# Peptides against a protein of PDB entry 5ONS: the designs that were tried, part 89

Target 1, 181 residues: chain A of PDB entry 5ONS
Amino acid sequence: MFKKFDEKENVSNCIQLKTSVIKGIKNQLIEQFPGIEPWLNQIMPKKDPVKIVRCHEHIEILTVNGELLFFRQREGPFYPTLRLLHKYPFILPHQQVDKGAIKFVLSGANIMCPGLTSPGAKLYPAAVDTIVAIMAEGKQHALCVGVMKMSAEDIEKVNKGIGIENIHYLNDGLWHMKTYK

## One batch from the design tools (peptide; made by RFdiffusion4, then SolubleMPNN)

Design b2_p19_4_s2 (from b2_p19_4, 8 letters changed)
Fold by OpenDDE base, seed 1:
Structure b2_p19_4_s2 (fold): chain B 181 residues (1-181), chain A 19 residues (1-19)
Amino acid sequence: as target 1 above (181 residues)
Amino acid sequence: SMEKEIEEALKRALAEQEA
């Protein structure tokens, strides 16, 4: 999603959200990520304005005090930014790729099934379309936010093709934004 | 700091990509 993304070239505008809209978004976030509910007040304090940074390709980034929290495309599901996920790593279920897959993830490539079934990988139960944090063998922080294109069960059975779509990864255009005020 | 640790992790990951 952010392989060719540049803040200066791809941001269109920024809008401040009304209270009612913010409440709706918070409810959506809790629905998507139930574990976030106890933390949502510190992530999005009531006193702080919430903004949407509108980008090309129908990308929207939710921000509070310049912090990039979540993003979505075409009014689809919200994804946490890696920066938020690093602070709250439990927001997403995890999958772990082997060492060999790291370089491909960092190039923006989708995660192939063998990288999830190899000895250095850890594949956890997850349904298709589940948003997941991609961990890597020997790494502490998530390298990528992805979406299961196959269930974990099918990844193990088929063990061929794209298992997880790469959505947002370390050193992509969104990562380089850091903040937006 | 956490930010420093993340940057170091990125650096290591990038180094592995170059190898």
Scores: peptide ipSAE 0.253, ipTM 0.796, DockQ to the pose 0.041
Fold by OpenDDE base, seed 5:
Structure b2_p19_4_s2 (fold): chain B 181 residues (1-181), chain A 19 residues (1-19)
Amino acid sequence: as target 1 above (181 residues)
Amino acid sequence: SMEKEIEEALKRALAEQEA
């Protein structure tokens, strides 16, 4: 989603949200990520304005005090940014790729099944369309936010093709955006 | 080189978390 993304070229505008809209978004976030509820007031303090950065290709980035928190495309599900996920690693269920897969993940490549079933990888139960944090052996911070294109069960059984779609990864255009006020 | 880029990105992320 952000492989060729540049803040200067791909941001259209920024809108401050009304209270009612913020409430709706918070409810949606809790629905998507139930574990975030106790932390949501810390992540999105009531006193702080919430903004949407509108980008090309129908991408919207939710921000508070310039911090990029979540993003979505075409009013689909919200994804946490890696920067938020690094602060709150429990927001997403995890999958772990082997060390050899790291370079491909960071090139924006989708995660192939063998990279999730090989030694050094850890495959946890997850259904299709689950948004997941991609970890790697020996790394403490998520490398990527992805979406399960196969269930964990099918990844193990079929063990070929795209297991997880790469949505947002370290050093992509969103990562380099850092902040937006 | 890629490992260095990862480490640098991770270090930056850690620094931001500590701030």
Scores: peptide ipSAE 0.176, ipTM 0.761, DockQ to the pose 0.036
Fold by OpenDDE base, seed 3:
Structure b2_p19_4_s2 (fold): chain B 181 residues (1-181), chain A 19 residues (1-19)
Amino acid sequence: as target 1 above (181 residues)
Amino acid sequence: SMEKEIEEALKRALAEQEA
């Protein structure tokens, strides 16, 4: 989603949200990520304005005090930014790829099934379409936010093709955006 | 920042794999 993204060229505008809209977004975030509820007031303090940074290709980035928190495309589900995920790693269920997969993940490549079933990888139960944090063998912080294209069960059974779609990865255009005020 | 340190650490790790 952000392989060719550049803040200077791909951001259209920034809109401050009304309270009612913020409430709706918070409810959606809790629905998507139940574990975030106790932390949501810290992540999105009531006193702080919430903004949407509108980007090309119908990408929207939710921000508070310039911090990039979540993003979505075409009114789809919200994804946490890696920067938020690094602070709150429990927001997403995890999947782990082996050491050899790291370079491909960081190039924006989708994650193939063998990279999730190989020695050094760890595949945890997850349904298709689940948003997941991609971890790597021997690494503490998430490298990527992805979406399960197969269930964990099917990844193990079929063990070929795209297991997880790469949505946002370390050092992509969104990562380099850092903040937006 | 922590994020920059993470990025740099990962880059170093990748470089070490190539060596």
Scores: peptide ipSAE 0.101, ipTM 0.721, DockQ to the pose 0.037
Fold by OpenDDE base, seed 2:
Order: sequence, then structure tokens, then C-alpha cells
Structure b2_p19_4_s2 (fold): chain B 181 residues (1-181), chain A 19 residues (1-19)
Amino acid sequence: as target 1 above (181 residues)
Amino acid sequence: SMEKEIEEALKRALAEQEA
């Protein structure tokens, strides 16, 4: 989603959200990520304005005090930014790739099934379309936010093709955006 | 920063894999 993203060229505008809209978004976030509920007041304090940064390709980034928290495309589900995920790693279920897969993930490549079934990988139960944090063998911080294109069961069974779509990865355009006020 | 440390660590790891 952000392989060729540049803040200067791809941001269209920024809007401050009304209270009612913020409530709706918070409810949606809790629905998508139930574990975030106890932390939501810390992540999005009531006293702080919430903004949406609108970008090309129908991308929207939710921000508070300049921090990039979540993003979505075409009014789809919200994804946490890696920066938020690093602070709250429990927001997403994890999948782990082996060390050899790191370079491919960081190039923006989708995660192929064999990379999730190799000895250094850890494949956890997850349904298709689940948003997941991509971890790597020997690394403590998520490298990527992805979406299961197959269930964990099917990844193990079929072991061919794209297992997880790479949505947002370390050092992509969103990562380099850092903040926006 | 935490983010910078992560970036640098991963860059180093990649360099080692290619050596």
C-alpha cells in the first residue's frame, strides 16, 4: 500500500473530526481489535483532537497529536501503523517468518506460504482476512502489517502461493512519514 | 528513538545476510 508513498506527493488534505465521528471510529476500532479497549483513552485521549489525513489511492490515516495511529483504504478496515503496533504489540495476532524472509518482507513482497511453514517460522491459527503482525525469527518488533490471504490451516495444507499480503512494512512510505500535524 | 533503533537493527541484519 505504501511502497511508493511519499508524504509530499501523496497527501491531499487533513481534516479534524467531530466528536460524533470520533465515537464511531473508536467503536469500530474496538470491534476490530477488542484488546485495544482498555488502552484507547491513552492512545486517543478525549482532550486531543483526532484528525484524518487523506491521501491518494483512497488512503486515510487517523492521527492524534501528529502521531499516525491507524490507516484504511477505500473505507475498509483499519490497520494499525507499525509505530503504534510497536507500542502496543498485542493489538494484532502474530505470524512469524524465518530470518531468510526478512529481506523480502522489507522489500514489500507478499509472504509466501513456504516462508510461514519453514523451521524458523511460527504459524498461528488465523482465519482468512485477519489482519496480522508479521514477526521474524529473532526479532522483537513487527516488520510488517499484513492480511491473511489464506487461513493458517490452508497455508499449512496447501503450502503454495501467497499466504499473507504485505500491507505496511518497515521503511515504507508510511513509516518514513513519522508524524503529521 | 525506538523507531530509529529498529530501523538500524534491521538494516544491519540485512547486510549480514547478504555478506
Scores: peptide ipSAE 0.227, ipTM 0.783, DockQ to the pose 0.037

Design b2_p19_4_s3 (from b2_p19_4, 9 letters changed)
Fold by OpenDDE base, seed 4:
Structure b2_p19_4_s3 (fold): chain B 181 residues (1-181), chain A 19 residues (1-19)
Amino acid sequence: as target 1 above (181 residues)
Amino acid sequence: DLEEKIKKAYEEALKKQEA
């Protein structure tokens, strides 16, 4: 989603959201990520305005105090940014890729099944279309935010093809957006 | 260099989490 993304070229505008819209978004976030509920007031304090940074290709980034929190495309599901996920790593279920997969993930490549079933990988139960945090063997912090294109069960059984779609990864265009006010 | 980018990204992430 952000492989060719550049803040200067791909951001269109920024709008401040009304209270009613913020409430709806918070409810959606809790529905998508139930574990976030106790932390949502800390992540999005009531006193702080919430903004949407509108980008090309129908990408929207949810921000509070300039911090990039979540993003979506075409009014689809929200994804946490890696920067938020690093603060709250429990927001998403995890999957771990082996060391050999790291360089490919960081090039924006989708995660292939063998990179999730190898000895250095860890594959946890997850249904297709689940948004997941991609961890790397030997690393503490998430490398990527992805979407399961196969269930964990099918990844293990088939062990061929795209297991997880790469949505957002370290050093992509979104990562280089540190703040936006 | 990809390795340098990885290292920097992870180091920055660690600093942000610990701050």
Scores: peptide ipSAE 0.275, ipTM 0.802, DockQ to the pose 0.037
Fold by OpenDDE base, seed 1:
Formats: sequence, C-alpha cells, structure tokens
Structure b2_p19_4_s3 (fold): chain B 181 residues (1-181), chain A 19 residues (1-19)
Amino acid sequence: as target 1 above (181 residues)
Amino acid sequence: DLEEKIKKAYEEALKKQEA
C-alpha cells in the first residue's frame, strides 16, 4: 500500500474530526481490536483533537497530536501503523516469518507460504482476511502489517503461493512519515 | 531507544540483501 508512497506527493489534505465521528471511529477500533479498549483513552485522549490525513488512492491516516495511529483504504478496516504497533504489540495477532523472508518483506513483497512454515517461522491459527502483525525470527519488533490471504490451515496444507499480503512494512512510505501535524 | 532498536533491525536485514 505504501511501497511508492511519499508524504509530499501523496498527501492531499488533513481534516479535524468532529466529536461524533471520533466516537464512531473509537467504537470501530474496539470492534476490530478488542484488546485495545483499555488503552484507547491513552492512545486517543479525549482532550486531544483527532485528525484524518487524506491521501491518494483513497488512503486515510488517523492521527492524534501528529502521531500516525491507524490507516485505512476506501473506508475499509483500520490497520495500526507499525509505530503504534511497536508501542502496543498486542493489538494484532502475530505471525512469524523465518530469517530468510525478512529481506523480501522489507522490499514490500507478499509473504509466501514457505516463509511461514519453515523451522524458523511460527504460524498461528488465523482466518482469511485477518489483519496480522508480522514478526521475524530473532527480532523483537514487528516488521510488517499484513492480511491473511489464506487461512493458517491452508498455508500449512498448500504451502505454496501468497500466504499473507504485505500492507505496511518497515521503511516504507508510511514509516517515513514520522509525524503529521 | 525503541527507534534505535528498529533501525538496527532494519539495517541488519538490509545487509543480508547486499551480502
């Protein structure tokens, strides 16, 4: 989603959200990520304005105090930014790729099944379309936010093709947006 | 501290591409 993304070229505008809209978004976030509920007031304090950065290709980024928290495309599901995920690693279920897959993930490549079934990988139960944090063998922090394109069961059985779609990865265009005020 | 940890992790991954 952000492989060729640049803040200067791909951001259209930024709008401050009304209170009612913010409440709706918070409810949606809790629905998508139930574990975030106890932390949501810390992540999005009521006293702080919430903004949406509108980008090309129908991408929207949710921000508070300049921090990029979540993003979505075409008003679909919200994804946490890696920066938020690093602070709150439990927001997403995890999948772990082997050491050899790291360089490909960091190039924006989708995650192939063998990278999820090898000895250095860890594959946890997950349904198709589940948003997941991609961990790497021997690394502490998530390197990618992805979407399951196959169920964990099918990844194990078929073990060929794209298992997880790469949505957001370390050092992509979104990562380079440290803040937006 | 966190940013530095992430940076190091990324740099290590890039070195593998070059090697």
Scores: peptide ipSAE 0.363, ipTM 0.838, DockQ to the pose 0.037
Fold by OpenDDE base, seed 2:
Structure b2_p19_4_s3 (fold): chain B 181 residues (1-181), chain A 19 residues (1-19)
Amino acid sequence: as target 1 above (181 residues)
Amino acid sequence: DLEEKIKKAYEEALKKQEA
């Protein structure tokens, strides 16, 4: 989603959200990520304005105090930014790729099944379309936010093709935004 | 800080892909 993304080229505008809209978004976030509920007031304090940074290709980034928290495309599901995920690693279920997959993930490539089934990988139960944090063998912090294209069970059984779609990865265009005010 | 730590940790992997 952000492989060729550049803040200067791809950001269109920024709007401040109404209270009612914020409430709706918070409810959606809790539905998507139930574990975030106790932390949501810390992540999005009621006293702080919530903004949407609108980008090309119908990408929207949810921000509070300049921090990039979540993003979506075409009003689809929200994804946490890696920066938020690093603070709250439990927001997403995890999958771990082996060391060899790291460079490809960091190029924006989708995660192939063998990178999830090798000895250095860790594959946890997850259904298709689940948004997941991609961890890497020997690394503490997530390097990617992805979407399961096959279930964990099918990844193990088939063990070829795209297991997880790469949505947002370390050092992509979104990562380089850092903050937006 | 955390950002620097993360960037440094993955720097070599990124460079290998670019080469």
Scores: peptide ipSAE 0.358, ipTM 0.848, DockQ to the pose 0.035
Fold by OpenDDE base, seed 5:
Structure b2_p19_4_s3 (fold): chain B 181 residues (1-181), chain A 19 residues (1-19)
Amino acid sequence: as target 1 above (181 residues)
Amino acid sequence: DLEEKIKKAYEEALKKQEA
């Protein structure tokens, strides 16, 4: 989603949200990520304005105090940014690739099934379309936010093809954006 | 800063794998 993204070229405008809209978004976030509920007031304090940064290709980024928290495309779900995920790693279920897969993930490549079943990888139960944090062998912090294109069960059984779609990764255009005030 | 540290760490890892 952000492989060729540049803040200066791909951001269209920024909108400060009304209270009613913020409430709706918070409810949606809790529905998508139930574990975030106890932390949501810390992540999105009531006293702080919430903004949507509108980008090309129908990408929207939710921000508070300039911090990029979540993003979505069109009518799709919200994804946490890696920066938020690093602070709250429990927001997403995890999958782990082996250390050899790191360079490919960091190039924006989708994650093939063998990279999730090989030694050093860890595959956890997850259904198709689940948004997941991609961890790497020997690394503490997620390197990618992805979407399961196959269930964990099918990844293990079939063990070929695209297991997880790469949505957002370290050093992509969103990562380099850092903040927007 | 934690985020910059993470970025640097993974950049270094990438460089090692591509070297």
Scores: peptide ipSAE 0.367, ipTM 0.838, DockQ to the pose 0.037

Design b2_p19_4_s4 (from b2_p19_4, 10 letters changed)
Fold by OpenDDE base, seed 3:
Structure b2_p19_4_s4 (fold): chain B 181 residues (1-181), chain A 19 residues (1-19)
Amino acid sequence: as target 1 above (181 residues)
Amino acid sequence: DLEKKIEEAYKAALAAQEA
């Protein structure tokens, strides 16, 4: 989603949200990520304005105090940014790729099934279309946010083709934005 | 190179967590 993304050329405008809209978004976030509820007042304090950065290709980024928190495309589900996920790693279920897959993931490549079934990988139960944090063997921080294209069960059984779609990864265009006020 | 960029990205992630 952000492989060729540049803040200077791909951001259209920024709007400040009304209180009622913010409440609706918070409820949606709790529905998508139930574990975030106790932390939501810390992530999105009531006293702080919430803004949406509108980008090309129907991408919207939710921000508070200049921090990039969540993003979505075409009013679909929200994804946490890697920067938020690093602070709150429990927001998403995890999957782990082996060391050899790291460079490919960080080039924006989708995660193939063998990279999730190898000895250095760890595959956990997850349904198709689940948004997941991609971890790497020997690394502490998530390197990618992805979407399951197959269930964990089918990845193990079929073990070929795209297992997880790469949505957002370390050092992509979204990562380089850092902040936006 | 690519390996250097990877380490810098991970290092930046850690720094962002501390900020």
Scores: peptide ipSAE 0.361, ipTM 0.839, DockQ to the pose 0.034
Fold by OpenDDE base, seed 2:
Structure b2_p19_4_s4 (fold): chain B 181 residues (1-181), chain A 19 residues (1-19)
Amino acid sequence: as target 1 above (181 residues)
Amino acid sequence: DLEKKIEEAYKAALAAQEA
């Protein structure tokens, strides 16, 4: 989503949200990520305005105090930014790729099944379309936010094709967009 | 160099967590 993203070229505008809209978004976030509820007031304090940065290709980034928290495309599901995920790693279920897959993930490549079934990888139960944090063997922090294109069961069974779609990864265009005020 | 890029990205990630 952000492989060729550049803030100067791809940001259209930024709007401050009304209270009612913020409430709706918070409810949606809790629905998507139930574990975030106890932390949401910390992540999005009531006193702080919430903004949406509108980008090309129908991408929207939710920000508070300049911090990029979540993003979505075409009003689909919200994804946490890696920066937020690093602070709150429990927001998403995890999958782990082996060391050899790291370079490909960081090039924006989708994650193929063998990279999730090989020694050094860890595959946890997850349904199709689940948003997941991609961890790397030997690393503490997620390197990617992805979407399961196959269930964990099918990844193990079939072991061919795209297991997880790469949505956002370290050092992509969104990553380089550190803050937006 | 890709390996350097990876390490820098992870270092940046750690820094972001601590900030």
Scores: peptide ipSAE 0.325, ipTM 0.833, DockQ to the pose 0.034
Fold by OpenDDE base, seed 5:
Structure b2_p19_4_s4 (fold): chain B 181 residues (1-181), chain A 19 residues (1-19)
Amino acid sequence: as target 1 above (181 residues)
Amino acid sequence: DLEKKIEEAYKAALAAQEA
Protein backbone atom coordinates (compact mmCIF):
# COMPACT_ATOMS: atom_id res chain seq x y z
CA MET B 1 0.00 0.00 0.00
CA PHE B 2 2.88 2.38 0.76
CA LYS B 3 5.75 0.97 -1.30
CA LYS B 4 5.93 4.04 -3.51
CA PHE B 5 4.13 6.40 -1.17
CA ASP B 6 5.57 9.87 -0.62
CA GLU B 7 4.09 12.44 1.74
CA LYS B 8 4.93 15.33 -0.55
CA GLU B 9 3.34 13.78 -3.61
CA ASN B 10 0.58 11.54 -2.30
CA VAL B 11 -1.12 13.57 0.42
CA SER B 12 -4.16 15.49 -0.82
CA ASN B 13 -5.44 17.29 2.25
CA CYS B 14 -6.01 17.08 5.99
CA ILE B 15 -9.31 17.56 7.80
CA GLN B 16 -10.14 17.92 11.46
CA LEU B 17 -12.93 15.60 12.49
CA LYS B 18 -16.12 16.58 14.26
CA THR B 19 -16.82 15.16 17.71
CA SER B 20 -19.56 12.88 16.44
CA VAL B 21 -17.29 11.42 13.77
CA ILE B 22 -14.54 10.84 16.31
CA LYS B 23 -16.94 8.94 18.55
CA GLY B 24 -17.96 6.76 15.64
CA ILE B 25 -14.37 6.01 14.75
CA LYS B 26 -13.51 5.16 18.34
CA ASN B 27 -16.39 2.72 18.46
CA GLN B 28 -15.24 1.16 15.21
CA LEU B 29 -11.70 0.79 16.53
CA ILE B 30 -12.97 -0.94 19.66
CA GLU B 31 -15.03 -3.27 17.50
CA GLN B 32 -12.02 -4.15 15.35
CA PHE B 33 -9.55 -4.27 18.22
CA PRO B 34 -11.36 -5.07 21.48
CA GLY B 35 -8.14 -5.09 23.46
CA ILE B 36 -7.54 -1.44 22.66
CA GLU B 37 -10.52 -0.15 24.66
CA PRO B 38 -8.69 0.44 27.97
CA TRP B 39 -5.95 2.30 26.10
CA LEU B 40 -7.96 4.32 23.64
CA ASN B 41 -8.27 7.40 25.85
CA GLN B 42 -4.49 7.39 26.15
CA ILE B 43 -4.01 6.95 22.42
CA MET B 44 -6.73 9.46 21.53
CA PRO B 45 -7.16 11.84 24.46
CA LYS B 46 -10.50 13.66 24.53
CA LYS B 47 -8.78 17.03 24.69
CA ASP B 48 -6.81 16.46 21.49
CA PRO B 49 -8.18 17.05 18.01
CA VAL B 50 -8.36 14.10 15.65
CA LYS B 51 -7.45 14.59 12.02
CA ILE B 52 -7.69 12.56 8.84
CA VAL B 53 -4.91 12.89 6.32
CA ARG B 54 -6.45 12.14 2.94
CA CYS B 55 -4.10 10.58 0.45
CA HIS B 56 -4.21 9.34 -3.11
CA GLU B 57 -5.67 5.92 -3.85
CA HIS B 58 -8.42 6.54 -1.29
CA ILE B 59 -6.03 6.14 1.65
CA GLU B 60 -6.91 7.89 4.90
CA ILE B 61 -4.59 8.22 7.88
CA LEU B 62 -5.98 8.93 11.34
CA THR B 63 -3.74 11.27 13.36
CA VAL B 64 -3.67 12.82 16.83
CA ASN B 65 -1.13 15.52 17.66
CA GLY B 66 0.65 14.72 14.45
CA GLU B 67 1.08 11.06 15.38
CA LEU B 68 -0.01 8.62 12.69
CA LEU B 69 -2.21 6.07 14.44
CA PHE B 70 -4.35 4.14 11.98
CA PHE B 71 -4.98 4.03 8.26
CA ARG B 72 -7.59 2.61 5.92
CA GLN B 73 -8.33 2.40 2.23
CA ARG B 74 -11.72 2.98 0.63
CA GLU B 75 -13.39 3.04 4.02
CA GLY B 76 -12.31 -0.51 4.70
CA PRO B 77 -10.98 -1.77 8.01
CA PHE B 78 -8.52 0.30 9.99
CA TYR B 79 -4.93 -0.87 10.25
CA PRO B 80 -2.63 0.33 13.01
CA THR B 81 0.57 2.00 11.91
CA LEU B 82 3.75 0.22 12.87
CA ARG B 83 4.62 3.17 15.08
CA LEU B 84 1.43 2.72 17.10
CA LEU B 85 1.77 -1.06 17.05
CA HIS B 86 5.27 -0.79 18.52
CA LYS B 87 3.81 1.05 21.50
CA TYR B 88 0.84 -1.30 21.81
CA PRO B 89 1.97 -4.63 20.36
CA PHE B 90 -1.13 -6.46 21.59
CA ILE B 91 -3.47 -4.61 19.22
CA LEU B 92 -2.99 -7.29 16.56
CA PRO B 93 -2.51 -11.02 16.65
CA HIS B 94 1.03 -12.00 15.72
CA GLN B 95 2.70 -14.17 13.12
CA GLN B 96 6.44 -14.69 12.99
CA VAL B 97 8.59 -15.10 9.89
CA ASP B 98 12.02 -16.68 9.88
CA LYS B 99 15.21 -14.66 9.58
CA GLY B 100 15.50 -15.33 5.88
CA ALA B 101 12.15 -13.74 5.13
CA ILE B 102 13.07 -10.37 6.67
CA LYS B 103 14.83 -8.93 3.62
CA PHE B 104 11.88 -9.79 1.39
CA VAL B 105 9.32 -8.35 3.79
CA LEU B 106 11.37 -5.15 3.98
CA SER B 107 11.25 -4.93 0.19
CA GLY B 108 7.47 -4.95 0.35
CA ALA B 109 7.05 -8.54 -0.75
CA ASN B 110 4.12 -10.64 0.36
CA ILE B 111 4.91 -13.34 2.88
CA MET B 112 5.10 -16.74 1.27
CA CYS B 113 3.95 -19.82 3.13
CA PRO B 114 7.41 -21.37 3.57
CA GLY B 115 8.51 -18.28 5.47
CA LEU B 116 5.76 -18.99 8.00
CA THR B 117 6.32 -22.74 8.35
CA SER B 118 10.11 -22.95 8.35
CA PRO B 119 12.31 -23.32 11.41
CA GLY B 120 12.43 -20.00 13.20
CA ALA B 121 8.94 -19.02 12.10
CA LYS B 122 5.92 -19.20 14.38
CA LEU B 123 2.47 -19.65 12.92
CA TYR B 124 -0.51 -19.00 15.16
CA PRO B 125 -4.19 -19.75 14.51
CA ALA B 126 -5.79 -17.07 12.36
CA ALA B 127 -8.58 -16.92 9.81
CA VAL B 128 -8.44 -15.51 6.30
CA ASP B 129 -8.62 -11.69 6.19
CA THR B 130 -7.29 -11.30 9.74
CA ILE B 131 -5.05 -8.27 10.13
CA VAL B 132 -1.84 -9.43 11.78
CA ALA B 133 1.43 -8.10 13.09
CA ILE B 134 4.39 -9.69 11.36
CA MET B 135 7.19 -10.43 13.77
CA ALA B 136 10.64 -11.62 12.82
CA GLU B 137 12.73 -14.35 14.36
CA GLY B 138 15.04 -12.78 16.91
CA LYS B 139 13.47 -9.32 16.68
CA GLN B 140 11.44 -7.53 19.33
CA HIS B 141 9.37 -5.20 17.19
CA ALA B 142 6.96 -5.92 14.36
CA LEU B 143 8.40 -5.20 10.93
CA CYS B 144 5.14 -5.42 8.99
CA VAL B 145 1.38 -5.20 9.18
CA GLY B 146 -0.29 -7.77 6.97
CA VAL B 147 -3.51 -9.54 6.10
CA MET B 148 -3.94 -13.30 6.13
CA LYS B 149 -4.63 -14.49 2.58
CA MET B 150 -4.86 -18.07 3.78
CA SER B 151 -5.86 -19.42 7.15
CA ALA B 152 -3.04 -20.54 9.39
CA GLU B 153 -4.30 -24.07 8.95
CA ASP B 154 -4.14 -23.85 5.17
CA ILE B 155 -0.72 -22.20 5.24
CA GLU B 156 0.59 -25.19 7.12
CA LYS B 157 -1.18 -27.77 4.97
CA VAL B 158 -0.64 -26.26 1.54
CA ASN B 159 2.64 -24.50 2.34
CA LYS B 160 2.67 -22.91 -1.09
CA GLY B 161 1.85 -19.43 -2.39
CA ILE B 162 1.06 -16.18 -0.62
CA GLY B 163 0.19 -16.69 3.01
CA ILE B 164 0.04 -13.07 4.14
CA GLU B 165 -0.29 -9.88 2.11
CA ASN B 166 2.21 -7.17 3.00
CA ILE B 167 0.29 -3.97 3.73
CA HIS B 168 2.71 -1.77 5.68
CA TYR B 169 6.36 -2.46 6.50
CA LEU B 170 9.38 -0.81 8.11
CA ASN B 171 10.93 1.85 5.91
CA ASP B 172 7.99 2.13 3.53
CA GLY B 173 6.45 5.47 2.59
CA LEU B 174 4.15 5.57 5.61
CA TRP B 175 7.03 4.81 7.96
CA HIS B 176 9.05 7.68 6.51
CA MET B 177 6.15 10.05 7.00
CA LYS B 178 6.77 9.85 10.79
CA THR B 179 4.42 12.70 11.74
CA TYR B 180 1.92 15.02 10.10
CA LYS B 181 1.03 18.35 11.74
CA ASP A 1 14.62 4.00 23.93
CA LEU A 2 12.01 2.28 21.82
CA GLU A 3 12.70 4.28 18.67
CA LYS A 4 16.41 3.56 18.83
CA LYS A 5 15.75 -0.13 19.25
CA ILE A 6 13.48 -0.16 16.24
CA GLU A 7 16.05 1.67 14.14
CA GLU A 8 18.73 -0.74 15.20
CA ALA A 9 16.56 -3.67 14.25
CA TYR A 10 15.82 -2.10 10.90
CA LYS A 11 19.46 -1.38 10.20
CA ALA A 12 20.37 -4.93 10.99
CA ALA A 13 17.68 -6.22 8.67
CA LEU A 14 18.77 -3.86 5.91
CA ALA A 15 22.35 -4.98 6.25
CA ALA A 16 21.26 -8.57 5.90
CA GLN A 17 19.23 -7.68 2.83
CA GLU A 18 22.22 -6.10 1.14
CA ALA A 19 24.57 -8.96 2.02
Scores: peptide ipSAE 0.420, ipTM 0.847, DockQ to the pose 0.040
Fold by OpenDDE base, seed 1:
Structure b2_p19_4_s4 (fold): chain B 181 residues (1-181), chain A 19 residues (1-19)
Amino acid sequence: as target 1 above (181 residues)
Amino acid sequence: DLEKKIEEAYKAALAAQEA
């Protein structure tokens, strides 16, 4: 999603959200990520305005005090930014790729099944379309946010093709954006 | 501290990509 993204070239505008819209978004976030509910007040304090940075290709980034929290495309599901995920790593279920897959993930490549089934990888139960944090063997912090394109079960059985779609990864355009006020 | 750790992880991953 952000392989060719550049803040200077791809941001269109920024709007401040009204209270009712913020409440709706918070409800959506809790629905998507139930574990975030106890933390949502400190992530999005009531006293702080919430903004959406509108970008090309129908990408929207939710921000508070310039901090990039979540993003979505075409009004689909919200994804946490890696920066938020690093603070709250429990927001997403995890999958772990082996060491060999790291360089490919960092190039923006989708995650192939063998990288999830090989020694050093850890594949946890997850249904298709589940948003997941991609961890790497021997690394503490998530390097990618992805979407399951096959169930964990099918990844193990088929063990061929794209298991997880790469949505956001370290060193992509969103990562480099850091903040936006 | 957290940011530093992330940067270190990034650098390590990038190095692996370059290898």
Scores: peptide ipSAE 0.437, ipTM 0.855, DockQ to the pose 0.041

Design b2_p19_5_s1 (from b2_p19_5, 11 letters changed)
Fold by OpenDDE base, seed 3:
Structure b2_p19_5_s1 (fold): chain B 181 residues (1-181), chain A 19 residues (1-19)
Amino acid sequence: as target 1 above (181 residues)
Amino acid sequence: SEYEKAQKELQEKLKEEFL
């Protein structure tokens, strides 16, 4: 989603949200990520305005005090940014790729099934379309946010093709935005 | 800001981690 993204060229405008809209978004976030509920007041304090940065290709980024928190495309599901995920690593279920897959993930490549079934990888139960944090063998921090294109069961069974779609990865265009005020 | 400082420190750690 952000492989060729540049803040200067791909950001259109920024709008401040009304209170009613913010409440709706918070409810949606809790529905998508139930574990975030106790932390939501810390992530999105009531006193702080919430803004949406509108980008090309129907991408929207949710921000508070300049921090990039979540993003979506075409009003689909929200994804957490890696920066938020690093602070709250539990908000997504995890999958772990082997060491050899790291360089490909960091180039924006989709994650192939063998990278999730090989020694050093760890595959956890997850349904198709689940948003997941991608971890790597021997590493502490998530390097990618992805979407399951196959269930974990099917990844193990078929072990061929795209297992997880790469949505947002370390050092992509979204990562390099850092903040937006 | 405190956030920006923390992110700068994390950035350095991530460089070492994935270098």
Scores: peptide ipSAE 0.549, ipTM 0.928, DockQ to the pose 0.030
Fold by OpenDDE base, seed 4:
Structure b2_p19_5_s1 (fold): chain B 181 residues (1-181), chain A 19 residues (1-19)
Amino acid sequence: as target 1 above (181 residues)
Amino acid sequence: SEYEKAQKELQEKLKEEFL
């Protein structure tokens, strides 16, 4: 989603959200990520304005105090940014790729099944379309936010093709935005 | 900001982690 994304070229505008819209978004976030509920007031304090950075290709980034929190495309589901995920690693279920997959993930490549079933990888139960944090063998921090394109069960059984779609990865265009004020 | 400072430190750690 952000492989060729550049803040200077791909951001269109920024709008401040009304209270009612913020409430709706918070409810949606809790629905998508139930574990976030106890932390949502910390992530999005009521006193702080919530903004949407509108980008090309129908990308929207939710921000508070300049921090990039979540993003979506074409009115789809919200994804947490890696920066938020690093602060709250438990927001997403995890999957772990082996060491060999790291370089490919960091190039924006989708995650192939063997990278999730090989020694050093850890595959946890997850349904198709689940948004997941991609961890790596021997590493502490998530390097990617992805979407399961196959269930964990099917990844193990089929073990061929794209297991997880790479949506946002370390050092992509979104990562390099850092903040937006 | 405090966030930006923390992120700077984390970025350095991440560079070492994924270098």
Scores: peptide ipSAE 0.553, ipTM 0.929, DockQ to the pose 0.030
Fold by OpenDDE base, seed 1:
Structure b2_p19_5_s1 (fold): chain B 181 residues (1-181), chain A 19 residues (1-19)
Amino acid sequence: as target 1 above (181 residues)
Amino acid sequence: SEYEKAQKELQEKLKEEFL
């Protein structure tokens, strides 16, 4: 989603959200990520304005105090940014790729099934379309936010093709935005 | 900001982590 993304070239505008809209978004976030509920007031304090940065290709980034928190495309589901995920690693279920897959993930490549079934990888139960944090063998921090294109069960059975779509990864265009005020 | 400072430090750690 952000492989060729540049803040200067791909941001269109920024709007401040009304209270009612913010409440709706918070409810949606809790629905998508139930574990975030106890932390949501810390992540999005009531006193702080919430903004959406509108980008090309129908991408929207939710921000508070300049921090990039979540993003979505075409009004689909929200994804947490890696920066938020690093602070709250439990927001997403995890999958772990083997060490050899790291360089490919960091190039924006989708995650192939063998990278999830090989020694060093850890594949956890997850349904198709689940948004997941991609961890790597021997690493502490998530390097990617992805979407299951196959269920974990099918990944193990088929063990070929795209298992997880790479949505957002370290050093992509979104990562390099850092903040937006 | 404190956030920006923390993120800068984390970024350096991440560079080392994924070199």
Scores: peptide ipSAE 0.557, ipTM 0.930, DockQ to the pose 0.030
Fold by OpenDDE base, seed 2:
Structure b2_p19_5_s1 (fold): chain B 181 residues (1-181), chain A 19 residues (1-19)
Amino acid sequence: as target 1 above (181 residues)
Amino acid sequence: SEYEKAQKELQEKLKEEFL
């Protein structure tokens, strides 16, 4: 989503959200990520304005105090930014790729099944379309936010093709935005 | 901000971790 993304070229505008809209978004976030509920007031304090950075390709980035928190495309599901995920690593279920997959993930490549079934990888139960944090063998921090394109069961069974779609990865265009005020 | 400083520090750690 952000492989060729550049803040200067791909950001259109930024709008401040009304209270009612914020409440709706918070409810959606809790629905998508139930584990975030106890932390949501810390992540999005009521006293702080919530803004949407509108980007090309129908991408919207939710920000508070300049911090990029979540993003979505075409009013689809919200994804946490890696920066938020690093602060709250539990908000997504995890999958772990083997060490050999790291360089490909960091190039924006989708995650192939063998990278999730090989020694060093760890595949956890997850349904299709689940948003997941991609961890890597021997590494501490998530390097990617992805979406399961196959269930964990099918990944293990079929072990061929795209297992997880790479949505947002370390050092992509979104990562390099850092903040937006 | 403190957030930005922390993120910068983390970014350096991540660089060492993955590069």
Scores: peptide ipSAE 0.555, ipTM 0.929, DockQ to the pose 0.030

